# Designs tried in a protein design run: peptides against a protein of PDB entry 3T7K. Part 153

Target 1, 248 residues: chain A of PDB entry 3T7K
Amino acid sequence: KAEKILARFNELPNYDLKAVCTGCFHDGFNEVDIEILNQLGIKIFDNIKETDKLNCIFAPKILRTEKFLKSLSFEPLKFALKPEFIIDLLKQIHSKKDKLSQININLFDYEINGINESIISKTKLPTKVFERANIRCINLVNDIPGGVDTIGSVLKAHGIEKINVLRSKKCTFEDIIPNDVSKQENGGIFKYVLIVTKASQVKKFTKLINDRDKNETILIVEWNWCVESIFHLNVDFTSKKNVLYQKK

## One batch from the design tools (peptide; made by RFdiffusion4, then SolubleMPNN)

Design b2_p22_8_s4 (from b2_p22_8, 9 letters changed)
Fold by OpenDDE base, seed 2:
Structure b2_p22_8_s4 (fold): chain B 248 residues (1-248), chain A 22 residues (1-22)
Amino acid sequence: as target 1 above (248 residues)
Amino acid sequence: SELEEEKKELEELIKEVEEKYK
């Protein structure tokens, strides 16, 4: 069926997209449309797997979903596109009136607002955003919205190697892990990095650390600090936004 | 699944935050 539909075109583009969708196409695609997209070099996956070498995200805008956040860890992310790309493409292909010998849809016309070439270029870097920031081991409170698994998965995709989950009500100093990074010449290293949800947790962890390991560097942030870092593919240590406690 | 619920909660949280900044 797809071959018959595409037979009217003399030449078919190869978009070479391996994509996931978020915030769009909840109903999926019919079998014919999937076949059409496949013939055009567009493969849509249900989930993110490293083995699939994903290079594209479809979303209506910048989203804070797991898929969107992880897409910024693709190696590289080639395209972040609005769903209208697929919609317009399929409309053109299914159009009986269109005597066009070629499909004339440019990917660049469908870029997600706010995902610019600067962001895309950073996905080509050999390191991940938190690796560059010397954050390898973090402490994460167990009551974080979205769950420790989802949040942890996103953080790992962006270079955090070890996630220690803290039971916020029962944890002691011994449960807090240090950020074990070798002293790199460039950039501030925080010995303790924590992602928390409540002001009470800031007080608790600050006290626990200061009482037992005085004069150590501490960074306590909200999840939004991580999100902003991911969206920019850069950690700005000069910003106080979403930082709850910082001791240099 | 617990994963689906967590995803939904994250999506809802995202919506709430997006609505707050509108």
Scores: peptide ipSAE 0.023, ipTM 0.616, DockQ to the pose 0.071
Fold by OpenDDE base, seed 3:
Structure b2_p22_8_s4 (fold): chain B 248 residues (1-248), chain A 22 residues (1-22)
Amino acid sequence: as target 1 above (248 residues)
Amino acid sequence: SELEEEKKELEELIKEVEEKYK
């Protein structure tokens, strides 16, 4: 059926997209449309797997969803596109009136606002954002909204190797892991990095660390600090935004 | 708090996406 629909076109584009969707296409696509998209070099996956070599995200705007955040870790992310790309494409293909010999849809017309070439270019770097920031091991409180699995998965996608989950009410100093990174000449290394949700946790962890391991460097941040770092694909250590406690 | 609301919204968004693709 898809072949018959596409037969009216003399030439078909190959968009070469391996994509996931977030915040759009909740009902998926019918079998015919999936086949049409496949013939145009557009393959949509339900979930993110590293083996699929995904290069595209469909979303209406910048979102804080797991899929969107992980898409910025693609190697590379080639396109971040609005769902209107697919909608307009399928509309043109199904249109009986358009005697168009060619599909005239340009990917660049459907870029997600705020995901610019600068962001896309950073996804071509050989390192991940937290790797570049010398953050390898972090401590994460167990009561974080979204759950430790989801948050941890996003962080790992962006270069954090070890996620230590802290039971915020029961943890001791011995439960806190250091960020074990070799001192590089050009970059601030924090010995202890923690993601917390409450001011009481800041007080608790700062006390535990300062009492037992004096004069060590500490970075305590909110989840939003991580999100902003991901959205920019850069950690700005000069910014105090979403930083709850910092000791250099 | 505004922070709590944002966190709740994030949690809800994550759950909604997970439920729709399962």
Scores: peptide ipSAE 0.021, ipTM 0.554, DockQ to the pose 0.111
Fold by OpenDDE base, seed 5:
Structure b2_p22_8_s4 (fold): chain B 248 residues (1-248), chain A 22 residues (1-22)
Amino acid sequence: as target 1 above (248 residues)
Amino acid sequence: SELEEEKKELEELIKEVEEKYK
């Protein structure tokens, strides 16, 4: 069926997209449309797997979903596109009225607002954003909205190797893991990095660490600190936004 | 919490957008 539909075109583009969708296409695609998209070099996956070498995200705008945040870790992310790309493409293909010899849809016309070339270019770097920031091991409170699995998965996609989950009400100093990174001459290395949700946790963890390891560096942040870092693909240590406690 | 509220807002936004692009 797809071949018959596409036979009306003299030339078919190859978009070379391996994509996931977020905030759009919740009902998926029918079999014919999937085949059409495949013939045009567009493959849509349900989930993110490293083996699939994904290079594209479809979303209506910048979102804080797991898929969107992880898409910024693609190697590289080639395109971040609005769903209208697929919609317009399929409409053009299914249209019987247009004696179109060619599909004329440009990917660049469908870029997600706010995902610019500067962001895309950073996805070509050999390192991940938290790796560049010398954050390898973090402590995450167990009551984090979204769940430790989802949050941890996003953080790992962006270069955090070890996620230590803290039982915020029961944890002791011995439960807190250090950020084990080699000392680099340039850049702030924090021995203890924690993501927390409440001011009471800040008070607790700062006390625990300072009482037992008084001279060490501490960074306590909100989840939004991580999100902003991901959206910019850069950690700005000069910013106090979403930083709850910092000791250099 | 602010984070719970943000999550709720995001979920609502996603639903709205999904309805628009059915």
Scores: peptide ipSAE 0.023, ipTM 0.540, DockQ to the pose 0.376
Fold by OpenDDE base, seed 4:
Structure b2_p22_8_s4 (fold): chain B 248 residues (1-248), chain A 22 residues (1-22)
Amino acid sequence: as target 1 above (248 residues)
Amino acid sequence: SELEEEKKELEELIKEVEEKYK
């Protein structure tokens, strides 16, 4: 059926998109449309797997979803597109009116607002955002919204190697892991990096660390600090936004 | 600079998203 529909076109574009969707297409696509998209070099996956070499995200806007955040870790992310790209494409293809020789849809017309070339270019870097920031090991409180698995998965996608989950009410100093990064000459390394949800946790962890390891560097942030870093694909250590405690 | 404007726009968008998903 898809072949018959597409036969009216003399040339078919190959968009070469391996994509996931977030915040759109909740009902999925019918079989015919999937086949059509496949013929156009658009493959939509349900989940993110590294083996699929995903290069595209469909979303109506910048989102804080796992898929969206992880899409910024694609190697590279080639396109971040609004769902209207697919909608308009399928509309054009299913249109009976004009013997259109060509599909005339430009991907650049459907870019997600705020995901510009600067962001896309950073996804071509050989390193991940937290790797560049010398954040390898972090401590994550267990009561984080979204769950430690989801949050941890996002962080790992962006270069954090080890996620230590802290039971905030029961943890001791011995449960806190250091950020085991070799001192690189040009970058301030925080020995302890923690993502917390509450001010009480800041108080607790700062006390625990300062009592046992008084002279060490500490960074305690909110999840939003990580999100912002991901959205910019850069960690700005000069910003105090979403930083709850910092000791250099 | 254009880069600064882009950063600002992105920051605003981030803020909007953060507010929505609080």
Scores: peptide ipSAE 0.021, ipTM 0.519, DockQ to the pose 0.040

## One batch from the design tools (peptide; made by RFdiffusion4, then SolubleMPNN)

Design b2_p23_1_s1 (from b2_p23_1, 11 letters changed)
Fold by OpenDDE base, seed 5:
Structure b2_p23_1_s1 (fold): chain B 248 residues (1-248), chain A 23 residues (1-23)
Amino acid sequence: as target 1 above (248 residues)
Amino acid sequence: SLEADKADEEAYKKLEELSKELE
């Protein structure tokens, strides 16, 4: 059926998209439309797997979903597109009235607002954002909204190798893992990096660390610090935004 | 899949709630 529908076009574009969707297409696509999209070089996946070499995300806007945040870790992210791209494309293809010899849809007309070429270009870097920031091992409180698995998965996609989950009420100093990075001469390496949710946790962890390891560097941040770092594909250590405690 | 999108929406809500609690 897809072949019959597409037979009216003299030339078919190959968009070469391997995409996931977030905040759109909740009902999926029918079998015919999936086949049409496949013929146009558009493959939509349900989940993110590294083996699929995903290069595209569909979303109505910048979102804080797992898929959106992880899409910024694609190697590279080629396109971040509004769902209207697919909608308009399928409308043109199914239209019987327009004797269109060619599909006239430009990907660049459907870019997500706020995902610019500067962001896309950073996804071509050989390193991940937290890797560049010398953050490889973090401590994450177990009571974080969204769950440690989701948050941890996003952080790992962006170059954090080890996520230590802290039981916020029961943890001791011995439960806190240091950020084991070789001291590079340039830039603020923090020995202890923690993501917390409450001011009481800041007080607890700062006390535990300072009582046992007084001279060490500490970074305690909110989840929003990570999100902002991901959205910019850069860690700004000069910013105090979403930083709860910092000791250099 | 419908399940994947629901999971994303739930994750989004949870992450959004997290942002509000910390503001």
Scores: peptide ipSAE 0.025, ipTM 0.557, DockQ to the pose 0.417
Fold by OpenDDE base, seed 4:
Structure b2_p23_1_s1 (fold): chain B 248 residues (1-248), chain A 23 residues (1-23)
Amino acid sequence: as target 1 above (248 residues)
Amino acid sequence: SLEADKADEEAYKKLEELSKELE
């Protein structure tokens, strides 16, 4: 059926997209449309798997979903596109009136607002954002909204190797893991990095660490600090935004 | 999957709510 529909075109583009969707196409696509998209080099996957070599995300805007955040870790992310790309494409293909010899849809016209070429270019870097920031081991409170598994999965996709989950009410100093990275002279390396949700946790962890090791470097941030770092594919250690406590 | 997307959206909402509470 898809072949018959596409037979009216003299030339078919190959978009070479391996994509996931977030915040759009919840009902999926019918079998014919999936086949059409596949023939155009557009493969849509339900979930992110490294083996699929994903290079594209469809979303209406920048989102804080697991899929969106992880898409910025693709190697590379080639395109971040609005769902209107697929909608307009399928409309054009199903249109009986347009004796169009060619599909005329430019991917660049459908870029998600706020995901610019500067961001896309950073996905070509050989390192991940937190790896570049010398953040490899973090502490994460167990009461984080979205759950430690989801948050942890996003952070791992962006170069965090070890996530230690802290039971915020019961944890001791011994439960806090250090960020074991080689000290670079010019890099803000923090021995203890923590993601917390409450001011009480900041007070608790700062006390626990400072009582045992007063000279250690500490970075305590909220989830938004991680999100902003991901969205920019850069950690700005000069910014105090979303930093709850910092000791250099 | 639809279920995965729904779960992702719910996670998004929870994270957005948290962000507002911390601001």
Scores: peptide ipSAE 0.023, ipTM 0.553, DockQ to the pose 0.526
Fold by OpenDDE base, seed 3:
Structure b2_p23_1_s1 (fold): chain B 248 residues (1-248), chain A 23 residues (1-23)
Amino acid sequence: as target 1 above (248 residues)
Amino acid sequence: SLEADKADEEAYKKLEELSKELE
C-alpha cells in the first residue's frame, strides 16, 4: 500500500532520521504510515538505545522528559523537530489533489523553538556535558521526584559515570562518595557533588561533610541545575541558579 | 511503553512542581 501511495512521486527524499518521539504521537502510527516514513528514510523508535545511533527527536517544544533530555546526548543530535513535520509530510503524501511531482517539506522549517544550531553543534563534541564539567561521580538523594533510575539514566547519558544513591534520612558521611576526578589545572573541581530536593538535606549534608572533611569543595544543586546544564549543553559554574550550596 | 512515557511525564511534572516550590 505504501509503495502504491508513493508511486505518484518521481523522486522521494531521504531524510535519514533515526528518531524518538516525546510529548507527541502517543497513539503511534498505522502500518502504512510507518512504511511510508521508512521509505522516506524516517525511522521512529519506541525507546532510546545507544546501538540505534539515534539522531533526531520529535517533540512539540522543549520538554523535561527522559527522552528529550537524553536526545541532547545523541552523537550527534542532527535534528530536533516539531511533530508537524511528520503531520504535514503524511498529509502531503496522502493528498490526492495535487499532482505533486516532489515532496516539498523542508526539515529546517520544523525546528523546535529554543533548540538552535549552537546547541546542535555542541552535540558533535567528543565529550558529554558533565564530563566537560569534571563531574563524574555524584550523590543523589533517594527521594528525588521522577525516581533515581530515570534521573540516573539521564545523568549517565550526559557523562556521569557513577551515581551514588543516598538514603536521605539514614545516610552518614561514609555513604557520601567523592567526585574522583584528576585535577585539571583550569577547571573548578568539586570533591562532593550532590543533587538534593530539600533545604533540610542541604543542612544535613553540608554538616556531615564539613565536620569530617572541612576544607573540601562542595556543590549541592537541584535537579533543575542538571536540566539547565543539559538544555544548554554547558555547565555554567558562575550561575547561582538552582545551586543550593557551593563551597569553592 | 506508552504507559512508561506517561509515568515519566507525570514524574517530571511532579519534579517541576517540586522545583517551583523550592524556588
Scores: peptide ipSAE 0.022, ipTM 0.547, DockQ to the pose 0.548
Fold by OpenDDE base, seed 1:
Structure b2_p23_1_s1 (fold): chain B 248 residues (1-248), chain A 23 residues (1-23)
Amino acid sequence: as target 1 above (248 residues)
Amino acid sequence: SLEADKADEEAYKKLEELSKELE
């Protein structure tokens, strides 16, 4: 059926998209439309797997979903597109009125607002955002909204190797792991990096660390610090935004 | 999957709520 629909076109584009969707297409696609998209080089996956070599995200806007945040870790992310790309494409293909010899849909007309070439270019870098920031090991409180698994998965996608989950009410100094990064010459390295949710946790962890390891560097941030770093594909250590405690 | 998208939406809402509580 898809072949018959597409037979009216003299030439078919190959978009070469391996995509996931977030915040759109909740009802999915019918079998015919999936086949049409596949013939146009558009493959949509349900989940993110490294083996699939994903290069595209469909979303209506910048979102804080796991899929969207992880899409910025694709190698590279080629396109971040609005769902209207698929909608308009399928409308054009199913249109009976237009003696269209060619599909005339340009991917660049459907870019998600705020995902520009500067962001796309950073996804071509050989390193991940937190790797570049010398953040290898972090401490994460167990009561974080979204759950430690989801948050941890996003952080790992962006270069954090080890996530230590802290039981905020029961943890001691011995439960806090250091950020074990070899001192590279040109980067601020924090020995202790923590993601917390409450001011009481800041007070607790700063006390625990300062009482036992007084001269060490500490970075305590909110989840929003991580999100902003991901959205920019850069860690700005000069910004105090979403930083709850910093000791250099 | 539809379930995965719902999970993403729920995760998004939780993360948005967190952002509002911290702002």
Scores: peptide ipSAE 0.023, ipTM 0.551, DockQ to the pose 0.414

Design b2_p23_1_s2 (from b2_p23_1, 9 letters changed)
Fold by OpenDDE base, seed 4:
Structure b2_p23_1_s2 (fold): chain B 248 residues (1-248), chain A 23 residues (1-23)
Amino acid sequence: as target 1 above (248 residues)
Amino acid sequence: SKADDEKWAEAEKEREKLAEELE
């Protein structure tokens, strides 16, 4: 059926999109439309798998969803597109107009607001955002909304290698892991990096660390610090936004 | 999935509230 529908076109584009969707197309696509999209080089996956070599995200806007955040770790992210791309494309294809020479849909017209070429270009870098920031090992409190697995998965996608989950009420200094990175000459490396959810945790962890490992560098942030870093694909250590405690 | 996105959105809302409390 898809072939019959597409036969009306003299030429078909190959968009070469391997995509996931977030905040859109919750009901999925019918079989015919999936086939049509596939013929146009658009493959939509339900989940993110590294083996699929995903290069595209469909979303109505910048979202803080797992899929959206992880899409910024694609290698590279080629396109971040509004769902209207697919909608308009399918509308054009299903139109009862006579034989058309070409499908006239430009991907660039459907870019998600705020995901510009600068961001896209950074996804071509050989390193991940937290890797570039010399953040390899972090401590994550166990009571983080969204769950440690999901949050951890996002962080790992962006270059954090080790996530130590802290049981906030029960943890001791010995439970806190250092950020095991070699001292680079030009970059401030924090020995302890923690993501917390409560002010009480800041007090607790700062005390534990300062009492046992004096004069060490500490970075305690909220999840929003990570999110902003991901959205910019850059860690700005000069910003105090979403930083709860910093000791250089 | 829609369910996953909704769950995440709810979690984010909770995080935002928590962040406001820390400010």
Scores: peptide ipSAE 0.026, ipTM 0.578, DockQ to the pose 0.763; fails the geometry check
Fold by OpenDDE base, seed 2:
Structure b2_p23_1_s2 (fold): chain B 248 residues (1-248), chain A 23 residues (1-23)
Amino acid sequence: as target 1 above (248 residues)
Amino acid sequence: SKADDEKWAEAEKEREKLAEELE
């Protein structure tokens, strides 16, 4: 069926998209449309797997979903596109108009607002955003909304190697892990990096660390700090936004 | 999935509220 539909075109584009969707196409695609998209070099996956070498995300806008956040870790993310790309493409293909020489849809017309070439270019970097920021090991409170697994997975996708989950009510100083990064000459290294959810946790962890390791550097942030860093693919240490406690 | 996206979105809203409380 797909072949018959596509036979009316003299030339078919190869978009070479390996994509996931978030915030769109909840009902999926019918079998014919999937086949059509496949013939056009568009493969849509249900989940993110490294083996699939994903290079595209479909979303109506910038979202804070796991898929969207992880898409910014693709190597590289080639395209971040609005779902209208697929919609318009399929509409054109299913159109009853006679022999069209070419599908006339430009990917660049469907870019997600706010995902610009600057962001896309950073996905080509050999390092991840938190790796560049010298954040390798973090402490994450167990009561974080979204769950430690999801949050942890996003953070790992962006270069955090070790996530230590803290039982907020029961943790002691010995449960807090240091950010074990070799002193690189050109960047502020925080010995202790923590993602917390409550002001009480800030007080607790600052006390625990300062009582036992007084002279060490501490960074305590909210999840939004991580999200903003991901969206920009850059950690801005000059910003106090979403930073709850910082000791340099 | 839609369910996953919705669940995540809800969790995110809760986090936004939490962030406002911490400021």
Scores: peptide ipSAE 0.020, ipTM 0.530, DockQ to the pose 0.844; fails the geometry check
Fold by OpenDDE base, seed 5:
Structure b2_p23_1_s2 (fold): chain B 248 residues (1-248), chain A 23 residues (1-23)
Amino acid sequence: as target 1 above (248 residues)
Amino acid sequence: SKADDEKWAEAEKEREKLAEELE
């Protein structure tokens, strides 16, 4: 059925998109439309798997969803597109108007606002954002909104190798893991990196660390610090935004 | 998913409270 519908076109584009969707297409696609999209080189997946070599995200805008944040870790992210791309494409294909020789839909007209070429270009880098920032091991409080599994999955996608979950009310100094990175000459290495949710946790962890390891570097941040770093694909250590405690 | 969006919205509200406590 899809072949019959597409037969009216003399040439078909190959968009070469392997995509996930977030904040759109909750009802999915019918079988005919999926086949049409497949013939145009557009494959939509339900979940992110590394083996699928995803290169595209569909979303109405920048979102803080797991899928959106992880899409910025694609290697590379080729396109971040509004759902209207698919909507307009399918409308044109299903249109009964006479022999359209070509599908005239340009991907660049459907870019998500705020995802510019500078961001896209950084996804071509051989390293992940937290890897570039010399953050390998972090401590994460167990009461973080969104859950440690979701947050941890996003962080791992962006280069965090080890996530230590802290029981905020019961943890001791011995439960806190160091950020095990070799001293690189270029850039500040923090021995202890923590993501927390409360001011009381800042007080607790700073005391625990300073009492036992007084001369070491500490970075305590909010989840928003990570999100901003992901959205920019850069960690700005000069910014104090979303930093709760910093000791250099 | 819609459920994911709601979880993130709740998380954002809690972070706003945290920012107020630090002031």
Scores: peptide ipSAE 0.021, ipTM 0.500, DockQ to the pose 0.609
Fold by OpenDDE base, seed 1:
Structure b2_p23_1_s2 (fold): chain B 248 residues (1-248), chain A 23 residues (1-23)
Amino acid sequence: as target 1 above (248 residues)
Amino acid sequence: SKADDEKWAEAEKEREKLAEELE
Protein backbone atom coordinates (compact mmCIF):
# COMPACT_ATOMS: atom_id res chain seq x y z
CA LYS B 1 0.00 0.00 0.00
CA ALA B 2 1.10 3.56 -0.71
CA GLU B 3 0.80 4.40 2.98
CA LYS B 4 3.31 1.76 3.95
CA ILE B 5 5.79 2.97 1.36
CA LEU B 6 5.45 6.57 2.44
CA ALA B 7 5.60 5.78 6.17
CA ARG B 8 9.39 5.83 6.03
CA PHE B 9 9.35 9.57 5.44
CA ASN B 10 9.02 11.93 8.38
CA GLU B 11 7.45 14.65 6.31
CA LEU B 12 5.74 14.54 2.95
CA PRO B 13 5.70 17.46 0.57
CA ASN B 14 2.47 18.82 -0.83
CA TYR B 15 3.16 19.82 -4.41
CA ASP B 16 -0.44 20.92 -5.08
CA LEU B 17 -0.42 19.89 -8.73
CA LYS B 18 -3.49 19.24 -10.82
CA ALA B 19 -1.97 18.06 -14.03
CA VAL B 20 -2.44 16.56 -17.45
CA CYS B 21 0.20 14.73 -19.45
CA THR B 22 1.06 14.96 -23.13
CA GLY B 23 3.81 13.20 -25.04
CA CYS B 24 4.61 11.12 -21.95
CA PHE B 25 3.20 8.45 -19.64
CA HIS B 26 1.12 6.90 -22.38
CA ASP B 27 0.73 3.72 -20.37
CA GLY B 28 -0.42 5.63 -17.31
CA PHE B 29 0.54 4.78 -13.74
CA ASN B 30 -0.10 1.77 -11.59
CA GLU B 31 -2.58 2.08 -8.74
CA VAL B 32 0.11 2.28 -6.07
CA ASP B 33 1.96 5.09 -7.80
CA ILE B 34 -1.26 7.03 -8.35
CA GLU B 35 -1.98 6.74 -4.64
CA ILE B 36 1.54 7.86 -3.81
CA LEU B 37 1.25 10.86 -6.09
CA ASN B 38 -2.13 11.75 -4.63
CA GLN B 39 -0.70 11.70 -1.12
CA LEU B 40 1.99 14.09 -2.31
CA GLY B 41 -0.63 16.48 -3.68
CA ILE B 42 -0.14 15.42 -7.31
CA LYS B 43 -3.34 14.59 -9.15
CA ILE B 44 -3.12 13.58 -12.79
CA PHE B 45 -6.19 13.87 -14.99
CA ASP B 46 -6.85 12.14 -18.29
CA ASN B 47 -8.57 15.10 -19.91
CA ILE B 48 -8.82 18.84 -19.53
CA LYS B 49 -11.96 20.10 -17.86
CA GLU B 50 -12.45 23.64 -16.64
CA THR B 51 -14.01 22.40 -13.43
CA ASP B 52 -10.82 20.60 -12.42
CA LYS B 53 -8.84 23.85 -12.11
CA LEU B 54 -5.75 22.37 -13.70
CA ASN B 55 -2.47 24.15 -13.01
CA CYS B 56 0.21 21.87 -14.42
CA ILE B 57 1.30 20.14 -17.63
CA PHE B 58 3.76 17.28 -17.97
CA ALA B 59 5.56 17.06 -21.30
CA PRO B 60 9.10 16.26 -22.48
CA LYS B 61 9.29 19.54 -24.39
CA ILE B 62 7.11 22.20 -25.93
CA LEU B 63 4.54 20.36 -28.02
CA ARG B 64 1.82 21.39 -30.43
CA THR B 65 -0.67 18.95 -28.93
CA GLU B 66 -4.15 20.01 -27.88
CA LYS B 67 -3.32 19.43 -24.22
CA PHE B 68 -0.14 21.44 -24.36
CA LEU B 69 -1.72 24.36 -26.19
CA LYS B 70 -4.69 24.37 -23.80
CA SER B 71 -2.40 24.19 -20.77
CA LEU B 72 -1.21 27.68 -21.64
CA SER B 73 -4.79 28.82 -21.01
CA PHE B 74 -4.85 27.49 -17.43
CA GLU B 75 -5.71 30.05 -14.78
CA PRO B 76 -2.91 30.11 -13.92
CA LEU B 77 -0.49 27.58 -15.28
CA LYS B 78 1.77 27.16 -12.26
CA PHE B 79 4.17 24.59 -13.63
CA ALA B 80 5.18 23.09 -16.95
CA LEU B 81 7.33 20.12 -16.01
CA LYS B 82 9.29 17.37 -17.67
CA PRO B 83 8.14 13.81 -16.95
CA GLU B 84 11.47 13.20 -15.20
CA PHE B 85 9.97 14.96 -12.20
CA ILE B 86 7.55 12.09 -11.65
CA ILE B 87 10.12 9.48 -12.62
CA ASP B 88 12.74 10.74 -10.18
CA LEU B 89 10.16 11.28 -7.47
CA LEU B 90 8.85 7.73 -7.71
CA LYS B 91 12.38 6.34 -7.91
CA GLN B 92 13.30 8.12 -4.71
CA ILE B 93 10.17 6.91 -2.96
CA HIS B 94 10.65 3.30 -4.03
CA SER B 95 14.33 3.37 -3.17
CA LYS B 96 15.31 0.83 -0.52
CA LYS B 97 17.79 3.24 0.97
CA ASP B 98 16.65 3.33 4.61
CA LYS B 99 18.35 6.66 5.18
CA LEU B 100 15.93 8.74 3.16
CA SER B 101 13.97 10.63 5.79
CA GLN B 102 12.81 13.29 3.34
CA ILE B 103 11.80 13.59 -0.26
CA ASN B 104 14.22 15.98 -1.94
CA ILE B 105 12.84 16.85 -5.36
CA ASN B 106 12.63 20.46 -6.50
CA LEU B 107 9.97 21.26 -9.11
CA PHE B 108 12.02 24.08 -10.56
CA ASP B 109 14.73 21.67 -11.67
CA TYR B 110 12.29 20.03 -14.06
CA GLU B 111 10.92 23.02 -15.94
CA ILE B 112 10.21 22.46 -19.64
CA ASN B 113 12.72 24.29 -21.79
CA GLY B 114 11.21 27.42 -23.26
CA ILE B 115 8.40 27.82 -20.73
CA ASN B 116 9.84 30.53 -18.57
CA GLU B 117 8.47 32.80 -15.86
CA SER B 118 7.47 35.36 -18.48
CA ILE B 119 5.09 32.86 -20.06
CA ILE B 120 3.83 31.64 -16.68
CA SER B 121 3.17 35.21 -15.57
CA LYS B 122 0.99 35.87 -18.61
CA THR B 123 -1.28 32.97 -17.63
CA LYS B 124 -2.17 35.02 -14.54
CA LEU B 125 -3.66 37.77 -16.67
CA PRO B 126 -7.44 38.16 -16.43
CA THR B 127 -7.78 37.99 -20.23
CA LYS B 128 -6.88 35.39 -22.84
CA VAL B 129 -4.38 35.96 -25.64
CA PHE B 130 -6.90 36.39 -28.47
CA GLU B 131 -9.19 38.43 -26.27
CA ARG B 132 -6.33 40.87 -25.72
CA ALA B 133 -5.80 40.92 -29.46
CA ASN B 134 -9.45 41.89 -30.08
CA ILE B 135 -10.21 38.65 -31.90
CA ARG B 136 -13.62 37.40 -30.82
CA CYS B 137 -15.09 35.87 -33.96
CA ILE B 138 -13.08 33.96 -36.54
CA ASN B 139 -13.68 32.08 -39.75
CA LEU B 140 -12.12 28.64 -40.00
CA VAL B 141 -11.95 26.53 -43.15
CA ASN B 142 -13.48 23.09 -42.78
CA ASP B 143 -10.54 21.21 -44.32
CA ILE B 144 -8.02 22.27 -41.69
CA PRO B 145 -5.72 19.44 -40.58
CA GLY B 146 -6.56 18.29 -37.07
CA GLY B 147 -10.23 19.03 -37.56
CA VAL B 148 -12.37 22.03 -36.76
CA ASP B 149 -13.46 20.65 -33.40
CA THR B 150 -9.94 20.27 -32.02
CA ILE B 151 -8.69 23.54 -33.49
CA GLY B 152 -11.83 25.29 -32.38
CA SER B 153 -11.50 23.95 -28.86
CA VAL B 154 -7.96 25.29 -28.57
CA LEU B 155 -8.98 28.68 -29.94
CA LYS B 156 -11.92 28.92 -27.54
CA ALA B 157 -9.67 28.07 -24.62
CA HIS B 158 -7.63 31.10 -25.61
CA GLY B 159 -10.48 33.58 -25.79
CA ILE B 160 -12.13 33.19 -29.18
CA GLU B 161 -15.85 33.17 -28.54
CA LYS B 162 -17.28 32.30 -31.94
CA ILE B 163 -15.88 30.00 -34.59
CA ASN B 164 -17.55 30.04 -37.97
CA VAL B 165 -16.69 27.02 -40.07
CA LEU B 166 -16.45 27.77 -43.78
CA ARG B 167 -16.98 25.22 -46.48
CA SER B 168 -13.99 26.27 -48.53
CA LYS B 169 -15.31 25.13 -51.91
CA LYS B 170 -18.89 26.33 -51.54
CA CYS B 171 -18.77 29.33 -49.28
CA THR B 172 -20.01 32.76 -50.35
CA PHE B 173 -19.50 36.19 -48.85
CA GLU B 174 -22.67 35.76 -46.80
CA ASP B 175 -21.10 32.79 -45.02
CA ILE B 176 -18.21 34.89 -43.70
CA ILE B 177 -18.80 36.43 -40.28
CA PRO B 178 -17.34 39.70 -39.06
CA ASN B 179 -15.24 39.94 -35.93
CA ASP B 180 -17.78 41.63 -33.70
CA VAL B 181 -15.60 43.54 -31.29
CA SER B 182 -16.54 46.93 -29.94
CA LYS B 183 -13.97 49.49 -31.03
CA GLN B 184 -11.80 49.80 -28.00
CA GLU B 185 -9.59 52.91 -28.15
CA ASN B 186 -6.22 51.12 -28.02
CA GLY B 187 -5.87 48.66 -30.87
CA GLY B 188 -6.38 47.73 -34.51
CA ILE B 189 -9.47 45.59 -34.97
CA PHE B 190 -9.72 43.40 -38.01
CA LYS B 191 -13.29 43.12 -39.24
CA TYR B 192 -12.63 39.78 -40.92
CA VAL B 193 -10.32 37.17 -39.42
CA LEU B 194 -9.79 33.90 -41.27
CA ILE B 195 -7.67 30.81 -40.69
CA VAL B 196 -6.96 29.03 -43.98
CA THR B 197 -4.83 26.16 -45.29
CA LYS B 198 -4.25 27.01 -48.96
CA ALA B 199 -3.17 29.93 -51.09
CA SER B 200 -6.24 29.44 -53.27
CA GLN B 201 -8.40 30.13 -50.24
CA VAL B 202 -6.60 33.41 -49.66
CA LYS B 203 -7.38 34.48 -53.20
CA LYS B 204 -10.98 33.39 -52.91
CA PHE B 205 -11.75 35.04 -49.59
CA THR B 206 -9.94 38.27 -50.36
CA LYS B 207 -11.92 38.58 -53.56
CA LEU B 208 -15.23 37.79 -51.89
CA ILE B 209 -14.68 40.30 -49.12
CA ASN B 210 -13.18 43.07 -51.24
CA ASP B 211 -15.94 42.81 -53.83
CA ARG B 212 -18.77 43.00 -51.31
CA ASP B 213 -17.36 44.94 -48.38
CA LYS B 214 -14.85 47.38 -49.76
CA ASN B 215 -12.20 49.03 -47.61
CA GLU B 216 -12.67 46.73 -44.63
CA THR B 217 -9.83 45.31 -42.60
CA ILE B 218 -8.89 41.69 -43.27
CA LEU B 219 -6.54 39.28 -41.52
CA ILE B 220 -5.89 35.88 -43.10
CA VAL B 221 -3.49 33.61 -41.24
CA GLU B 222 -2.27 30.05 -41.02
CA TRP B 223 -2.79 27.83 -38.01
CA ASN B 224 0.87 28.40 -37.16
CA TRP B 225 0.05 32.06 -36.54
CA CYS B 226 -2.31 30.96 -33.80
CA VAL B 227 0.20 28.47 -32.38
CA GLU B 228 2.96 31.06 -32.20
CA SER B 229 0.58 33.50 -30.56
CA ILE B 230 -0.33 30.88 -27.96
CA PHE B 231 3.31 29.93 -27.28
CA HIS B 232 4.13 33.56 -26.65
CA LEU B 233 0.77 34.35 -25.06
CA ASN B 234 0.91 37.46 -27.19
CA VAL B 235 -0.24 38.42 -30.65
CA ASP B 236 2.41 40.34 -32.56
CA PHE B 237 0.64 42.24 -35.32
CA THR B 238 3.96 43.63 -36.54
CA SER B 239 5.16 40.18 -37.56
CA LYS B 240 4.38 38.92 -41.04
CA LYS B 241 5.24 35.37 -40.07
CA ASN B 242 2.37 33.00 -40.88
CA VAL B 243 0.26 35.93 -42.12
CA LEU B 244 -1.01 35.23 -45.61
CA TYR B 245 -2.95 38.44 -46.17
CA GLN B 246 -3.38 41.60 -44.17
CA LYS B 247 -5.34 44.72 -44.99
CA LYS B 248 -5.37 47.46 -42.36
CA SER A 1 -5.19 10.25 -24.53
CA LYS A 2 -2.38 8.59 -26.44
CA ALA A 3 -4.64 8.29 -29.44
CA ASP A 4 -5.48 11.96 -29.33
CA ASP A 5 -1.83 12.93 -29.07
CA GLU A 6 -0.90 10.75 -32.01
CA LYS A 7 -3.72 12.12 -34.11
CA TRP A 8 -2.73 15.64 -33.26
CA ALA A 9 0.93 14.97 -34.03
CA GLU A 10 0.02 13.70 -37.47
CA ALA A 11 -2.15 16.70 -38.10
CA GLU A 12 0.68 19.00 -37.04
CA LYS A 13 3.04 17.42 -39.53
CA GLU A 14 0.52 18.08 -42.26
CA ARG A 15 0.10 21.68 -41.13
CA GLU A 16 3.84 22.21 -41.11
CA LYS A 17 4.07 20.97 -44.67
CA LEU A 18 1.27 23.27 -45.70
CA ALA A 19 2.94 26.20 -44.02
CA GLU A 20 6.14 25.54 -45.93
CA GLU A 21 4.23 25.43 -49.18
CA LEU A 22 2.52 28.73 -48.47
CA GLU A 23 5.74 30.56 -47.64
Scores: peptide ipSAE 0.020, ipTM 0.532, DockQ to the pose 0.827; fails the geometry check

